# Ledger of designs, part 137: peptides against a protein of PDB entry 6B4J

Target 1, 315 residues: chain A of PDB entry 6B4J
Amino acid sequence: DITMQWYQQLQDASMQCVLTFEGLTNSKDSQAKKIKMDLQKAATIPVSQISTIAGSKLKEIFDKIHSLLSGKPVQSGGRSVSVTLNPQGLDFVQYKLAEKFVKQGEEEVASHHEAAFPIAVVASGIWELHPRVGDLILAHLHKKCPYSVPFYPTFKEGMALEDYQRMLGYQVKDSKVEQQDNFLKRMSGMIRLYAAIIQLRWPYGNRQEIHPHGLNHGWRWLAQILNMEPLSDVTATLLFDFLEVCGNALMKQYQVQFWKMLILIKEDYFPRIEAITSSGQMGSFIRLKQFLEKCLQHKDIPVPKGFLTSSFWRS

## One batch from the design tools (peptide; made by RFdiffusion4, then SolubleMPNN)

Design b1_p21_2_s4 (from b1_p21_2, 10 letters changed)
Fold by OpenDDE base, seed 3:
Structure b1_p21_2_s4 (fold): chain B 315 residues (1-315), chain A 21 residues (1-21)
Amino acid sequence: as target 1 above (315 residues)
Amino acid sequence: KAVEEEMEKMNKKIEEFEKKR
């Protein structure tokens, strides 16, 4: 399976990255520990500062992240920090930055769906300039949300139940599995972030360049989802999340083919979702149904709430 | 390459569905 090969390749690259900076992370040297912490903060704090408040602030954050990745010194925590402080500094920063973007998906976007857009546009812009960060974003995303690949992890003989639950994307703490609502909330956040990334371009970049991971990957994602048996509650939830965020962009890009796909979902895929939907899980199913019916009736998909406008970039 | 193949799969799936309608 080419999709699984791609998944594994990204995971392998991520693992190799971790091995590359292991010297920095495992160092007992006080100076190395300090550098590690400074680099970690420099990589992650700017991402946490991303907000919907002003385009100018978003540009400042972007410039700071880009400067850091470019080997330039940046101010972090009152100190000058550079990836050149350690030979493994760049790999470490790229990894931690990518991890933080995905974390913002599972946390911030999960709680505030509109936050997907400012986070995504920064991520997209950084990805354009730093492809390795993009690959690491995918690796982190795929590991936390296998449905972003998409694939459904399978239980293997001899596997511990907790390990299987973790593979499915559940958090397991103190032998307690995450509640389904919290799980779906986190998965939704990550899918929404992904759906935003694939459609957004940093407005201050070279617009003549092709999007490093554009809407064609959204089309691929949908194709894979529709070729898979639905998973109870998960498929209906994430399909809605995906289409709500990037459906308008996909409609504009794929036009007639998009609408044919949407009809296929309604008429061919829905019965399969319904067949596995329990009475207690009808909420996600009904939400998807209503969305699709509305879109098909109006022959339009609304621009998602929180979509960045020209006025945002002038602020 | 992989993305193009998956896009083609979508198109084929759509075509197959349309033939059944």
Scores: peptide ipSAE 0.206, ipTM 0.829, DockQ to the pose 0.668
Fold by OpenDDE base, seed 1:
Structure b1_p21_2_s4 (fold): chain B 315 residues (1-315), chain A 21 residues (1-21)
Amino acid sequence: as target 1 above (315 residues)
Amino acid sequence: KAVEEEMEKMNKKIEEFEKKR
């Protein structure tokens, strides 16, 4: 499967990145430890500062991240920090930055869906300038949320149940698996972030260039989902999340084909979701149903809440 | 390439559905 090959290539590249900076991460030297911590903070703190407050602040955050990735010194924790402080510094920062973007999906976006847009526009802009960060974002995203590929991990003979649960994206601590609601919340956040990334361009970049990972990947994702058997609760939840965030953009891009696809979901795919939906899981199914019915009735998909407007960029 | 192949699969699926409808 070409999709699985691509997924594996991303995971291999991510693993190779980790191996490249292993010297920095495993060092017992006090100076190396200090550099590591400074670089980690410099990479992650700006991402945590992303908010819906002002476009000017978002630009400052972007510029700081870009400066760091460009080998320029940046101020972090009252110190001047540069990736040049260690030969493995750039690889480490790229990895940690990408990891942090995905973490904001599973935490911040999971709790505040509107946060997807400011995070995604920064991620997209950084990806345009630093392709390796984009690949690492995908690697982290797809590992934590296999449904973003999409594929459903399978149980293999001899596999521990906990390892299978982790492959499915569940957190397992002290032999306790994460509650389904928390799992779905995290998966939703990551899918929403992904759906935002593929449609957004940094407004201060070269817009004449092709998006490094654009809406065509959204269309691909939908195609793959519709060719898979639905998974109980998961498919209905994530399909809704995806369409709510990027459905308007997909509608504008694919027009007639988009509406044909939406009818196919309602008439052909819905019965398959319903067949595997238990009475206790009807919430996600009903939510998707109502969304699709509303969109088909009005022949429109609303712009998602939190979408960045021209007024945001003037603030 | 992979994206284009999946897009084609979508188009084919849509066409097949329309024929059955």
Scores: peptide ipSAE 0.203, ipTM 0.829, DockQ to the pose 0.759
Fold by OpenDDE base, seed 5:
Structure b1_p21_2_s4 (fold): chain B 315 residues (1-315), chain A 21 residues (1-21)
Amino acid sequence: as target 1 above (315 residues)
Amino acid sequence: KAVEEEMEKMNKKIEEFEKKR
């Protein structure tokens, strides 16, 4: 399976990255610990600031992240910080930065769907300049949300139930599994972030370059989802999230084929979702139904709320 | 390659659906 090979390749690369900076992370030296913490803050704090900032400050955040990744010193917490402070500093920062982008999907976007767009445009722009960060974003995303690949993890003989639950993307703490609503909320946030990344480009970059992970990956994602058996509640939820965020962009890109796909979802795939939907899960099902019906009736997919406009960039 | 293959699968799926419709 080519999709699973790609998944595994990204996971392997991510694991290798962790091994490369293990010396930094495991050091007992006080100076090394300080450097690690400074680098971690420099990588993550700018990302956490994205959701609260207007367009002009978004550029400053982008420039700061890019400068850090380029080996230039940046100010963080009143200190000058550079990846050159440690031989493993760049790998560590790339990993932590990518992890933080996905975490913003999991937390910020999950709670505030509109936050997907400013986070995604920065992530996309950084990905163009730093492909390794992009690969690590995918690796983190895929690990936390296998549905972003997409695949449904299977229970294997001898596997602990908790490990299986974690593979499915559930948080398990003190032998307590996360509630389904919280799980779906986190998965929704990550899918929405992904759907935003694949359609957005940093406006101050070289627009002549091809998007490193563009809408063709969105089309691929849909194809794979539609070729899989639906999963109870999950498929209806995430399919809606994906289409709400990137459906307008996909409509513009794929035109007639997009509408044929949407009809296929409504007439062929939707009954399969219905067949596995319990009475307690009708909320996600109904939401998807209403969205599809409205879009097909109006022959339009609305621009998602929070989409970045020209006025945002003048802000 | 993988993306192109999945895009082709989508097209085939659409075509098959249209034939059954």
Scores: peptide ipSAE 0.208, ipTM 0.833, DockQ to the pose 0.752
Fold by OpenDDE base, seed 4:
Structure b1_p21_2_s4 (fold): chain B 315 residues (1-315), chain A 21 residues (1-21)
Amino acid sequence: as target 1 above (315 residues)
Amino acid sequence: KAVEEEMEKMNKKIEEFEKKR
């Protein structure tokens, strides 16, 4: 399976990255520990500062991240920090930065859906300039949310139940699996972030270049989802999240084929979702149904709430 | 490419659905 090969390649690259900076992460030297902490803060704090407030502030954050990845010194926590402070510094920063972007999907976007767009546009812009960060974003995303690939992990003989639950994307702490609502909330945030990344480009970059991971990957994602059996509650939830965020962009890109796909979802795929939907899960199903019915009726998908406009970039 | 293959799969699925409709 070519999709699974791609998944595995990204995971392997991520693992190799971790091995590359192991010396920095495992060092007992006081100076190395200080450098590690400074680099970690320099990589992650700017991402946490991303907000929907002003385009100018977003540009400052982007420039800071790009400067750090380019080997330039940046101010972090009142200190000058550079990836050149350690030979493994760049690999470490790329990994931690990518991890933080995915965490913002998992946490911030999960709680505030509109936050997907400013985070995604920065991630997309950084990915364009630093492809390795993009690969690591995918690796982190795929590991935490296999539905972003998409695939459904299967239980293998001899596997512990907790390990299987983790593979499905559940958090397991003290032998307790997270509640389904919290799980779906986190998955939703990550899918929404992904759906935003594939459609957004950094406005101050070279727009002549092709998006490093563009809308064609959105079309691919939908294709794969529709070729899979639906998973109870998960498919209805994440399909809604995905289409709400990138449906308008996909409509503009794929036009007639997009509408044919939506009709296929409504008439052919929905019955399959319904067949596996319990009474307690009807909420996610109804939400998706109502969304698609509205879109098909109006022959339009609304621009998602929080979509970045020209006015945002002038602020 | 993986993307192109999946896109083709969906196109075929759409075509098959349209024939049945």
Scores: peptide ipSAE 0.210, ipTM 0.833, DockQ to the pose 0.839

Design b1_p21_3_s1 (from b1_p21_3, 10 letters changed)
Fold by OpenDDE base, seed 5:
Structure b1_p21_3_s1 (fold): chain B 315 residues (1-315), chain A 21 residues (1-21)
Amino acid sequence: as target 1 above (315 residues)
Amino acid sequence: DDLEKELQELEEKLEERYKKL
């Protein structure tokens, strides 16, 4: 399976990255620990500062992240920090930065859907300049949300239930599995972030270059989802999230083919979703149905709330 | 690349399914 090979390749690259900076992470030396913490803060704090407030602030954040990844010193926590402080500093920062982007999908976007766009445009721009960060974003995303690949993890004989639950993307703490609503909320945030990344480009970059992970991957994602058996509640939820965020962009890009896809969802895929939807899970199904019916009726998908406009970039 | 080939194959499958509707 080509998709699973791609998934595994990204996971392997991520694992190799972790191994590369293991010396930094496992060091008992006080100076190394300090460097690690400084690098971690330098990588993650700028991402946490991303907001919908002003384009100028977003540019400053982007420039700071890019400077850090370029080996330049940056100010973090009142100190000058550089990836050159340790031979493994760059790998560590790339990994932690990518992890933080996905975490913002999982947490911030999950709670505030409009936050997807400013986070995504920075992620996309950094990915364009630093492809390894992009691969690590995918690796983190795929691990936390296998539905972003997409694939549905299967239970294997001899597998612990908790391990299977974790593979599905559930958080399991103290032998307690995450509640379904919280799980879906986190998955929704990550899918929304992904859907935003694939359509957005950093406006101050070389826009003549091809998007490193563009809308073609969104089209692939949809095609693959539709070729899979739906998963109860999950498929309806995430399909809605995906289409709400990037449906307008896909419509513009793929035109008639996009509408054929929507008709196929309505006429062929909905019955399959319905067949696995319990009475208590009809909410996600109904929401998707109503969204698609409205889009088909109006022959339009609205621009998502929070989409970055020219006015944002002038602020 | 392999992903583009996969995409093409999936699109073809979808097109065939669509024609059967």
Scores: peptide ipSAE 0.028, ipTM 0.685, DockQ to the pose 0.862
Fold by OpenDDE base, seed 3:
Order: C-alpha cells, then sequence, then structure tokens
Structure b1_p21_3_s1 (fold): chain B 315 residues (1-315), chain A 21 residues (1-21)
C-alpha cells in the first residue's frame, strides 16, 4: 500500500529526527537543559501567538520563526536564542515547531475553527522555506490523526487495547480513554488545519513555486476516504470538516470533477455513512447532510468563515 | 510520484462508481 508506505516513511523520518537530537534532550548538563528550554520556547511561543487580529502581526511571527530556522538569533523570553547554541538545535526546533503546529490544530482550531487559517498560512509558508518542517508536520499530524493520511488503524493480535485506542487517535490517561466528543473535536481541529494548509500560500513568498503540499493532496485525501468504508461518527465528522474548510478551493480547482465527487459523496457514500450511523451519532450525520444538500442546491461551496482576505494582510 | 499514481487509480475507481449511479 503506497499510502501506508508514505505514512511509515514520514514516521521513520520523525523518529530519526528524535534520535538525532537525543543528545540535547537527554543531557544532564545545566547549560544544555537551559538551551533546550530556550529553543523549545523560541519554537513554540510564536506559534501560540498566531491570531486573526492583524496581518502585520502574523508577518512578524512568521519572520521570527523563519529567522530562528535560518540560524539567526531571535529574542525569546528576554534572551537571545539561536539554533546554533547546540549542534542538535536545528533538528530539535524543527521537530518542536512542527509538533506545535499540529498541537494548535488539536487545541486551538478544535475550539475556534477560524484559527485554522492564520495558523495554516504560517505553516504553509514555513513549509515552503523549510521542507523538513513540513514533513515533520505531516508525521505529527498522521500520528495524532491517522484519518489525515487517511487510514483506519486495525487491532492486531497481541496488541493492548490502550495501544489500539492510541493508534486510533484517542488520548488514554491512567487507563481512561478520552470521551468521544473530545476525540472528535481534536480530530476535527487537525483535519481543519490540514485542509487549510493545503490551500494556503504565504503571501510574501515566491508564489510561482508549486505548493509543497497543495490541493492535489486534498483531492487524494477525498479519493482515499471515499475508497474506504466509513467509520461510525468519524467519517461524517471529518468529511464535513474537510469540505467546509477546503471545499471552496477544491471547487475552484477541480470544477466539474469536484461536483462529480460531491454527487458521488451524496448519492453513493452518504447512504453508507447513514447505514452505520446510530441514533446517538445523528448530529454529525445531519450536519454533513445539510451541508451537502445546501451545496448541491446552490451549486456553490461557501468560502469558509475565517478565510484570510486582502484586508487582513493590510492590517 | 507514487502518490500521484495512487490518486489516479483512486480517481479511476471513483469514476467507475460514478458511472454506475
Amino acid sequence: as target 1 above (315 residues)
Amino acid sequence: DDLEKELQELEEKLEERYKKL
């Protein structure tokens, strides 16, 4: 399976990255620990500062992240911080930055869907300049949300139930599995972030270059989802999230083919979702239904709420 | 690109399914 090979390659690269900076992370030296913490803060705090407030502020954040990744000193916590402070500093920062982007998906975007766009445009722009960060974003995303690949993890003989639950993307703490609503909320946030990344380009970059992970991957994702049996509640939720965020962009890009896909979703795939939907899961199902019906009726996919406009970039 | 090949195969399959509707 090509998709699973791609998944595994990204996971292997991510694991190799962790091994590469193990010297920094496992150091008992007080200075190394300080450097690690400073680098971690420098990588993650700017991402946490991303907001929908002003394009100028977003640019400042982007420039700071890019400067850090470029080996330039940046101010963080009142200190000058550089990846050059440790031989493993760059690898560590790239990993932590990528992890933080995905974490903003599962936390911030999960709670505030409009936050997907400013986070995604920064992530996309950084990915364009720093491909390794992009690969690590995918690795983190795929690990936390296998549905972003997409694939459905299967239980294997001898596997612990908790490990299987974690593979499915559930958080398991103290032998307690995450509630389904919280799980779906986090998955939704990550899918929405992904759907935003694949369509957005940093406006101050070289837009003549091909998007490093563009809408073709969104089309692939849809095709793969539709080629899979639906999962109860999960498929209806995430398909809606994906289409709400990037459906307009896909419509513009693929035109007639997009509408064929949407009809296929409504006429063929949706009944399969319905067949596995319990009475307690009707919320996600109904939401997807209403969305599809509205889009087909109006022959339009609305621009998602929070989409960044030219006025945002002038602010 | 292996992913592009996979996409094409999936699209062909989807097209076949679409024609049956």
Scores: peptide ipSAE 0.028, ipTM 0.690, DockQ to the pose 0.831
Fold by OpenDDE base, seed 2:
Structure b1_p21_3_s1 (fold): chain B 315 residues (1-315), chain A 21 residues (1-21)
Amino acid sequence: as target 1 above (315 residues)
Amino acid sequence: DDLEKELQELEEKLEERYKKL
């Protein structure tokens, strides 16, 4: 399976990255610990500052992240910080930055769907300039949300139930599994972030270059989902999230082929989702149904709420 | 690109399903 090979390659690269900076992370030296903390803050704080407030502020955040990744000193926590402070500094920062982008999907976007767009445009722009960060974003995303690949993890013989639940993307703490609503909320946030990344380009970059992970990957994701058996509640939820965020972009890109896909969802895939949907899960199904019916009726998919306009970039 | 090839195969499968509608 090519998709699973791709998944595994990204996971292997991520693991190799962790091993590469293990010297920094495991150091008992006080200076190394300080450098680690400074680099971690420098990598993560700018991402947490991303907001929908002003395009100019977003540009400042982008420039700071790019400067850090380029080996330039940046101000963080009142100190000058550079990846050159340690031989493993760049690898560590790339990993932590990528991890933080995915965490913003998992946490911020999960709670505020509109936050997907400013986070995604920065992530996309950084990915364009720093491909390794993009690969690590995918690795983190895929690990936390296997549905972003997409695949459904399978229970293996001898596996602990908790480990299987973690593979499915559930958080398990003190032998307590995360509630389904919280799980779906986090998965939704990550899918929405992904759907935003694949359609957005940093406006101050070289727009003549190909998007490093563009709408073709979104089209692949959709095609793969539709060739899989639906998973109860999950498929309906995430399919809606994906289409709400990037459906307009896919419509513009794929035109007639996109509408054929929507018809296929309505006529072929909906009955399959319905067959596995319990009465308690009907909310996600109904939401998807209403969305698709409206889109098919109007022959249009609305621009998602929170989409960055030209006025945002002038602010 | 292996992913592009996979996409083509997936699209072909979906097209076959679409024709059966």
Scores: peptide ipSAE 0.556, ipTM 0.946, DockQ to the pose 0.905
Fold by OpenDDE base, seed 1:
Structure b1_p21_3_s1 (fold): chain B 315 residues (1-315), chain A 21 residues (1-21)
Amino acid sequence: as target 1 above (315 residues)
Amino acid sequence: DDLEKELQELEEKLEERYKKL
């Protein structure tokens, strides 16, 4: 399976990255600990400052992240911080930055869906300039949300139930599994962020270059999802989230083929989702159904709420 | 690339399924 090979390659690269900076993370030296904390803050704080307020502020955040990744000193917490402070600093920052982008999907986008767009455009722009950060974003995303690959993890003989639940993307704390609604909310946030990344380009970059992980990956994701058996509640939820965020872009790119896909979802895939949907899970199914019926009736997918306009970039 | 090949194969399968609807 080529998809699973790709998944494993990204996970292996991520693990190798962790091993590369292990000396920095495990150091007991006070100076090394200070450097680690300063680098972690320098990598993550700018991402947490991303907002829908102004394009100029978003540019400042982007420039700061790019400067840090380029080995330039940046101001963080009242200190000058550079990845050159430690030989493992760059690898550590790339990893933590990528982790933070995915975490913003998991937390911020999960609670505020419109936040996907400003986060995604920064992530896309950084990915264009720093491909390794992009690979690490995928690795973190895939690990937290296997449905972003997509694949459904299977229970293996001898596996602990908690480990299987974690593989599925659930949080397990004190032997208590996360509630289904909270789980789906986090997965939704990550899928929405991904759907935004694949369609957005940083407006101040070289737009003549090919998107490093563009809409072709969105089309692949849809094709793969539809080729899989649906998972109760999960498939209906995430398919809706994905189409709401990137359906308009996919429609523009793939035109007639996109509409064939929507008809296939309605006529072939919906009955399969319905067959595995319990009465208590009908909410996600109904929401997807209503969305697709509206889109097919109007022969249009609306631009998602929060999509960045030219006026945003002039602010 | 390998992913593009996989995509093409999936699209062909979906097209076949669509024609049967």
Scores: peptide ipSAE 0.027, ipTM 0.683, DockQ to the pose 0.844

